Peptides against a protein of PDB entry 6TME. Designs and how they scored, part 50

Target 1, 324 residues: chain A of PDB entry 6TME
Amino acid sequence: NRLKRAYIALQAWKKAFYSDPFNTAANWVGPDVCSYKGVFCAPALDDPSVLVVAGIDLNHADIAGYLPPELGLLTDVALFHVNSNRFCGVIPKSLSKLTLMYEFDVSNNRFVGPFPTVALSWPSLKFLDIRYNDFEGKLPPEIFDKDLDAIFLNNNRFESTIPETIGKSTASVVTFAHNKFSGCIPKTIGQMKNLNEIVFIGNNLSGCLPNEIGSLNNVTVFDASSNGFVGSLPSTLSGLANVEQMDFSYNKFTGFVTDNICKLPKLSNFTFSYNFFNGEAQSCVPGSSQEKQFDDTSNCLQNRPNQKSAKECLPVVSRPVDCS
Target 2, 324 residues: chain A of PDB entry 6TME as posed
Amino acid sequence: NRLKRAYIALQAWKKAFYSDPFNTAANWVGPDVCSYKGVFCAPALDDPSVLVVAGIDLNHADIFGYLPPELGLLTDVALFHVNSNRFCGVIPKSLSKLTLMYEFDVSNNRFVGPFPTVALSWPSLKFLDIRYNDFEGKLPPEIFDKDLDAIFLNNNRFESTIPETIGKSTASVVTFAHNKFSGCIPKTIGQMKNLNEIVFIGNNLSGCLPNEIGSLNNVTVFDASSNGFVGSLPSTLSGLANVEQMDFSYNKFTGFVTDNICKLPKLSNFTFSYNFFNGEAQSCVPGSSQEKQFDDTSNCLQNRPNQKSAKECLPVVSRPVDCS

## One batch from the design tools (peptide; made by RFdiffusion4, then SolubleMPNN)

Design b1_p11_5_s1 (from b1_p11_5 with N7A E8K)
Fold by OpenDDE base, seed 3:
Structure b1_p11_5_s1 (fold): chain B 324 residues (1-324), chain A 11 residues (1-11)
Amino acid sequence: as target 1 above (324 residues)
Amino acid sequence: SLEELVAKLKS
């Protein structure tokens, strides 16, 4: 019996709670699991006459505990939302049995270990949110082979390079922010056909920006701030016809910021502060537009306020990185 | 469908 299995799983989970400050699991008593707070039942897909546990929502419950392997008995769960808790440990491999998993949100917890590769085993997964945890190690290339709508990886301990397979992603939103990623942005990034928002903030990424970024014609948010990028901005950025928010601040960019970038038709905010740019077009000057906001602070621009000293600029500007 | 099921759970 599916509900019996669910009962076993949920009771095991309750036992794995160290703290339940809101008494969320107080009513987790007895076989009627569909009455449990945060547990949602629905007719089974294979038999509408049978009720199954289809969803878990324990968001914002501040529960401390871990995910026991018995959660693998929740084989009908399609939604697993447990964000903003204090769950620790690793994601159980037994969750591979949850073949209907559609949305998996374990964000804002205390999970550790490598990327939860069990997520790759779910054939129907569309939403993956593991941000604000302590996941570490390499990002598996296979993550981008999944037909995900959104991939939230930010605020973890991921390291190594961004996989070349990123170009295969169909996700509209991808966040890498506040990890330890290194290396270059893969040239395959331009192949992300559904990308609307991508965030690289606060990593150790380096090298030149790939020209292929300009192929991301549907991107509305592109943030590469707080990295180690070098060279000039690609001229192909003029292809970002729908970009609204663009941030290249806190890098080591050099060269001239062109009209073709600053006059992008949907551009609302363009921040290129804290770099080593030695020139900008008039259209890039803060205050030049009522519709666009620019920040050119702390560059190597002449006749602009709040720029770096010559002493800081000369060593970098005199030796520009050639990205060609 | 799975999507319909999800929608019902969110409603």
Scores: peptide ipSAE 0.064, ipTM 0.811, DockQ to the pose 0.910
Fold by OpenDDE base, seed 2:
Structure b1_p11_5_s1 (fold): chain B 324 residues (1-324), chain A 11 residues (1-11)
Amino acid sequence: as target 1 above (324 residues)
Amino acid sequence: SLEELVAKLKS
């Protein structure tokens, strides 16, 4: 019965293919779905004597098509990996029936529409990768209520603010990069207890960095480059005991880059170029350390090469934003 | 097992 439903689903999906350049679905013929290329069967969790479709792996198949609603019949699927294809349209709501979903990877496709809220219906979801698509609109705050290990949202068309619920996330890796997020980074960010890597690169974020960033003791990568952040770097950044890669480049930061930041014990690369910093500690100067790499290019620093002109600096430096 | 399947898919 379960395999019959799977057969119906997979045949409907094959029919929804516009192009299969590697003939991936060429053997998708007949009732033996467990022999289908990219289809993986396993004993059912509720009855080990019953064989079910537990996984789909069509990664890198370059298939053009869409996801038909009949995919909702694959109720035993826990792994759904279809990255690096040319699937278009929306993620079917019928996938809500896949209650065992553990890893969902639809990255590097042509999906459109709002955030696929069906992903929020999966109680056991641990991995969500929707990067490199055309998803748009607001990010649902409920995404951070999920017990996810990783959240990949980069290279989409998401807009609006980052939800305050971000502090509830248990994810080790979160990417917001290359979207259209705006507003401030929520102060609740400091509550992310398991965070190792967070990337905000290439958004429309603004305001002052919250002091609570300094509470991210386990973070190894912090990238806030290519945004509209203002003010001074928080003094609390001295608390980032494990940060290795830090990038604040291409913002509107002002003030002084302190020793406490540049002397962070695990810091390997610190880029603060293309801002309006008017001073830096000697420990922040590029070439001052053999163990650390710094970039102070295109700031308002005195006696440093490749800085902004006085004409460009004066209007900004003379009116520093007070983040207090 | 499902766990074994996951391991194979991640490899």
Scores: peptide ipSAE 0.054, ipTM 0.818, DockQ to the pose 0.403
Fold by OpenDDE base, seed 4:
Structure b1_p11_5_s1 (fold): chain B 324 residues (1-324), chain A 11 residues (1-11)
Amino acid sequence: as target 1 above (324 residues)
Amino acid sequence: SLEELVAKLKS
């Protein structure tokens, strides 16, 4: 039966533990898997009279080990939360059998290898958190074809470009931060209809910001700091009616920071420090507003403190990138 | 339900 399969899976997993500092699996003994610490049972969707393992929560257990292929026997699991452990290795392909997977959180572990493509096989997946691991390689374009509410990819080793399919995403929160993504932000970004927060911090992204960013009417957090972006800020950024936190710091932007950006109605913090901006509107000056915070440090601004030297500025400012 | 399970796990 289903619980017997679950027993086999969970016992195999227990055997795959190298360390269990909190003795989380100490009670993982016997056939009553529903009593196991961190194991949650519920009536099966196809037969309410049958009890199945529907969820795993081993968050913050500091368990060292790996995920054995026998976990594929947990075919009724919809919630898999194992963040803040020390699990290593790869995500087993056998997890493709978990067709009810709804939330998959393996963040803050030591997983390695390519993007866990098994996640793409889950038709009902809504939440994917793989941040703070050592996943590497390309991000599969198909990830954004999924009807995900949140996509957490930050603090990994992902490389290559951000797929153009990003525009298909219905996610409200997407994090790319602290990877090795390169290339331009796709123009299709403006098609992300439900986006509230997007974070690109600390990648190797470059080129001009696409004008289509201005179409992100629902975005409240936009952070593109610590990249290699060039050119002027798109004038279309005036369309970010709901942006509260905006960060373009530590890039290679040039040009003039306009009133239309600094006077955005919901803007609370706007950081554009450590660039090569050569002008700013009065509304962008730090201290000019009671409700807004600005940072213009280390640009090429005249009559402002803590700016780059003329020697540093001239080579960049004199050769502005045309983004038009 | 799935919703109830989610609530339980996130509590």
Scores: peptide ipSAE 0.057, ipTM 0.819, DockQ to the pose 0.444
Fold by OpenDDE base, seed 1:
Structure b1_p11_5_s1 (fold): chain B 324 residues (1-324), chain A 11 residues (1-11)
Amino acid sequence: as target 1 above (324 residues)
Amino acid sequence: SLEELVAKLKS
């Protein structure tokens, strides 16, 4: 039966623990898996009279170990939360059998290998958190075909370009931060209709920002800091009617920061420091507003403190990148 | 329900 399979899976997992400092699995004894710490049972969807393991919550258990293939026997699991542990290895492909997977959180572990493509096999997946691991390689474009509410990829070892399929994403929150992504932000980004927060911090992204960013009218947080972006800020950024937090710092941007950007109606923080901007509107000057915070540090601005030297600025400012 | 379980796990 289902609980017997769950027992096999959970016992196999317990054996795969190298360290359980909080003795989380101490009570993982006997066939009554529903009494196990961190194991949650619920009536099966197909038969309410049958109790099944529907959820795992081992968050913050500091468990060292790996995920054995027997976890694929937990076919009724819809919630798998094991963040903030020390699990290593790869995500087992056997988890493809968990067809009810709804939320998958393996963040803050020591997982390695390529993107866990098994996550793409879950038809009902709504939440995917794989941040703070050692996943590497290319991001599969199919991830953005999933109807996910949130996609957390930050603090991994992902590389290559961001797939153009990003525009298909219905996620409200997407994080790419602290990876090794390269290339340009796809122009299709403007098609992300439900996007509220997107973070590109600390990658190797380059090129011009696509004008299509201005179509992201629901975005409240846009952070593209610590990359290699060039050119001027798109004038279409004036379309970000709901942006509250915007960060373009630590790039190679040039040109003039306009009123249309700095006067965005919901803008509370706008950081464009550590670039090569050679001008800014008065509305962009730090201290010009009580309601907005600006940082224009380390640019090529005249009559502003803490700017780059002429020697540093001239070679870059004199050769502006044409993004048109 | 799934929703109830989610709520329980997140609490």
Scores: peptide ipSAE 0.060, ipTM 0.821, DockQ to the pose 0.440

Design b1_p11_5_s2 (from b1_p11_5, 4 letters changed)
Fold by OpenDDE base, seed 4:
Structure b1_p11_5_s2 (fold): chain B 324 residues (1-324), chain A 11 residues (1-11)
Amino acid sequence: as target 1 above (324 residues)
Amino acid sequence: SLEDLVAKLRS
């Protein structure tokens, strides 16, 4: 039966533990898996009279070990939360059998290998958190074809370009931060109709910002800091009617920061420091507003403190990148 | 219910 399979899976997992500092699995003994710490049972969807393992929560257990293939026997699991552990290895392909997977959180572990493509096989997945691991390689384009509410990819070793399929995403929150992504932000980004927060911090992204960013009407947080972006800020950014936090710092932007950007109605913090901007509107000047906070540090602005030297500015400002 | 489980796991 289902609970028997779950027992096999959980016992295999216990055997795969190298360290259990809090003795989380100490009570993982016997056939009554529903009594196991961190294991949650619920009536099966197809038969309410049958109790099944529906969720795993081992968050913050500091467990060292790996995920054995026997976890594929947990076919009724909809919630899998094992963040803040020391699990290593790869995500087993056998998890493809967990067709009810709804939330998958393996963040803050020591997983390695390519993107866990098994996540793509889960038709009902809404939440994917794989941040703070050592996943590497390219991001599969198909990830954005899924109807996810949140996609957390930050603090990994992902490389290559961001797929153009990003525009198909219905996620409200997407994080790419602290990876090795390269290339341009796809123009299709403007099609992300439900996007509230997107973070690109600390990658190797380059090129001009696409004008289509201005179509992100629901975005409240847009952070593209610590990349290699060039050119001027798109004038279409004036369309970000709901943006509250915007960060373009630590790039290679040039040109003029306009009133239309700095006067965005919901803008609370706008950081454009450590670039090569050669002008800013009065509304962009730090201290010009009590309701907005600006940082224009280390640009090529005249009559502003803490700017780059002429020697640093001249080579870049004199060769502006045309994004038109 | 799934909702209850989610609530429990997120608490």
Scores: peptide ipSAE 0.044, ipTM 0.794, DockQ to the pose 0.392
Fold by OpenDDE base, seed 1:
Structure b1_p11_5_s2 (fold): chain B 324 residues (1-324), chain A 11 residues (1-11)
Amino acid sequence: as target 1 above (324 residues)
Amino acid sequence: SLEDLVAKLRS
């Protein structure tokens, strides 16, 4: 039966624990898996009279170990939350059998290997959090074909370019931060109609920002800091009617920061420090507004404090990248 | 329900 399979899976997992500092699995004894700490049962969707393991919550358990293939026997699990542990190895492909997977959170662990493509096999997946691991390689384009509410990829070892399929994403929150992504932001980004927050911080992204960013009407947080972006800020950024937090710091941007950007109606914080901007509108000057906070530090601005030297600025400012 | 379970896990 289904609970028997769950028992097999959970016992196999317990055996895969190298360390359980809080003795979380201490009561993982006997066939009554629904009494196990961190195991949650619910009536099966296909038969309300049958009780099944529907959720796992081992968040913050500091458990060291790995995920054994027997976890694939937990076929009724819809919620799998095991963040903030010390699980290592790879995500088992056997988890493809968990067809009801709705939320998958393995963040803040020690998982390695390529992107866990098994996550793409879950038809009902809405939440994917794999941040703070050691996943590596290319991001599969198919990730953005999923109807996900949130995609957390930050603090991994992902490399290569951002897939053009990003425009297909219906996610409200997407994080790429602190990886090794390279190349340009795809122009298709403007098609992310449900996007509220996107973070690119701390990658190797380069090129010009696509004009299509200005189409992100619902975005409240846009962070592209600590990359290698060049050129001027797109004039279309004036279309970000709901942006509250915007960060372009630590790039190689040039040109003039315009009123149209700094006067965005919902803008609360705009950081464009550590670039090569050679001008800014008065509305962009730190202290010019009580409602907005700006940082223009370490640019090539005249009559502003804490700017780069002429020696540093001239070679870059005199050779602006044309993004048109 | 799954909704209830979600609520529990998110609490």
Scores: peptide ipSAE 0.046, ipTM 0.802, DockQ to the pose 0.402
Fold by OpenDDE base, seed 2:
Structure b1_p11_5_s2 (fold): chain B 324 residues (1-324), chain A 11 residues (1-11)
Amino acid sequence: as target 1 above (324 residues)
Amino acid sequence: SLEDLVAKLRS
């Protein structure tokens, strides 16, 4: 019996709770699991006459504990939302049995270990949120082979390079922010067909920006701030016809910020502060437009306020990185 | 349906 298996799983999970400050699991008593708070039942996909546990929603419950392997008995679960808790440990491999998984949200917890590769085993997964945890190590390239609508990886401990498979992603939103990623942005990034928002904030990325970024015609948010990027901004950025928010601040960029970038038709906010740019077009000057906001603070610009000293600029500006 | 469940959980 599917509900009997669910009962075993849920009771094992309740036993794995160290703290339940809101008494969320107080009514988790007896065989009627469909009455449990945060447990949602629905007709099974293979037999509509059978009632199964199809969803878990324990968001914002502040529960401390871990995920026991018995959760693998919840084979009919398609929605698993347990964000904003204090769950620790690793994601159980037994969750591979949850073949109907559609949305998996374990964000804002205390999970540790490598990337939860069990998520890659779910054939129907569309939404993956593992942000604000302590996941570490390399990002598996296979994550971008999944037909995901959104990929939230920010605020973890991921290291190494961004996989070249990123170009295969059909996700509209991808966040890498506040990890320890290094290396260059792959040139394959331009192959992302459905990308609307991509965030690289606060990593250890370096090298030149690939020209292929200019192929991201549907991107509305592009944030590469707080990294180690070098060279000039690609001229191909003029192709970002729908970009509204663009941030290149806190890098080591050099060269001239051109009209073609600052006059992008949908551009609302362009921040290129805290770099080593030595020139900008008049259209890039803060205050030049009422429709667009610019920040050119702390560059190597002449006749602009709040710029770096000549002593700081000279060593970098005199040796520009050639990205050609 | 699954769609109904999604709608319920997102509400």
Scores: peptide ipSAE 0.046, ipTM 0.798, DockQ to the pose 0.424
Fold by OpenDDE base, seed 3:
Structure b1_p11_5_s2 (fold): chain B 324 residues (1-324), chain A 11 residues (1-11)
Amino acid sequence: as target 1 above (324 residues)
Amino acid sequence: SLEDLVAKLRS
């Protein structure tokens, strides 16, 4: 019965393919769905004597098409990996029936519409990858209430502010890069317990960096480059004991880059180029360390190469934003 | 098992 439903779903999906350049679905014929390329069966959780479709892997198949609502019949699917295709349209609401969903990867497709809220309905979801699509609108704050290990949102069309609920996230990796997020980074960011990597690259974020970033003791990668951040770097960044890669480039930061930041014990790369910093500690100077790489290009530093002109610097440096 | 399936899918 379950495999029959799966057959209906998979045949509907095959019909929804506009192009299958690698003939991935060529063998999608007949009732033996477990033999279908990219379809993986496993014993059902409730009855080990029954085989069910537990996983889909169509990664890198370059398939053009859409996800039909009949996919909701795949109620035993825990792994859904269809990245690097040309699927379009929206994520079907019918996928709410896939209550065992554990990993959902639809990255590098042509999906559109708002955030797929159906993902929020999956109680066991641990991995969500929707990057490199055309999802738009606001990020629902409830996404961070989920017990996700990773959240990949980069390269979409998301707008508005980052939800304050970010502090509730238990994810180790979160990417916001290359969207249209605006506003400040929430102060609640410091409450993220398991954060290892967070990327804000290429948004419209602004304001001062919250001091609470310094509470992210386990973060190894912090990239806030290509935004509109202002003010000085928080002194509390000295708390980033495990940060290896840090990038604040292409912002509007001012002030002095301090020793306590540049001497972070695990720091390998620190890029603060293309800002309006007017001073740096000796430990921040490129070439000062063999173990650390620094880039101070295009700031307002004295006696350093490749800096901004006085004409560019004076208007900004003379009006520093007070983040205190 | 689910773990086996994950391993298979990631291979």
Scores: peptide ipSAE 0.045, ipTM 0.802, DockQ to the pose 0.404

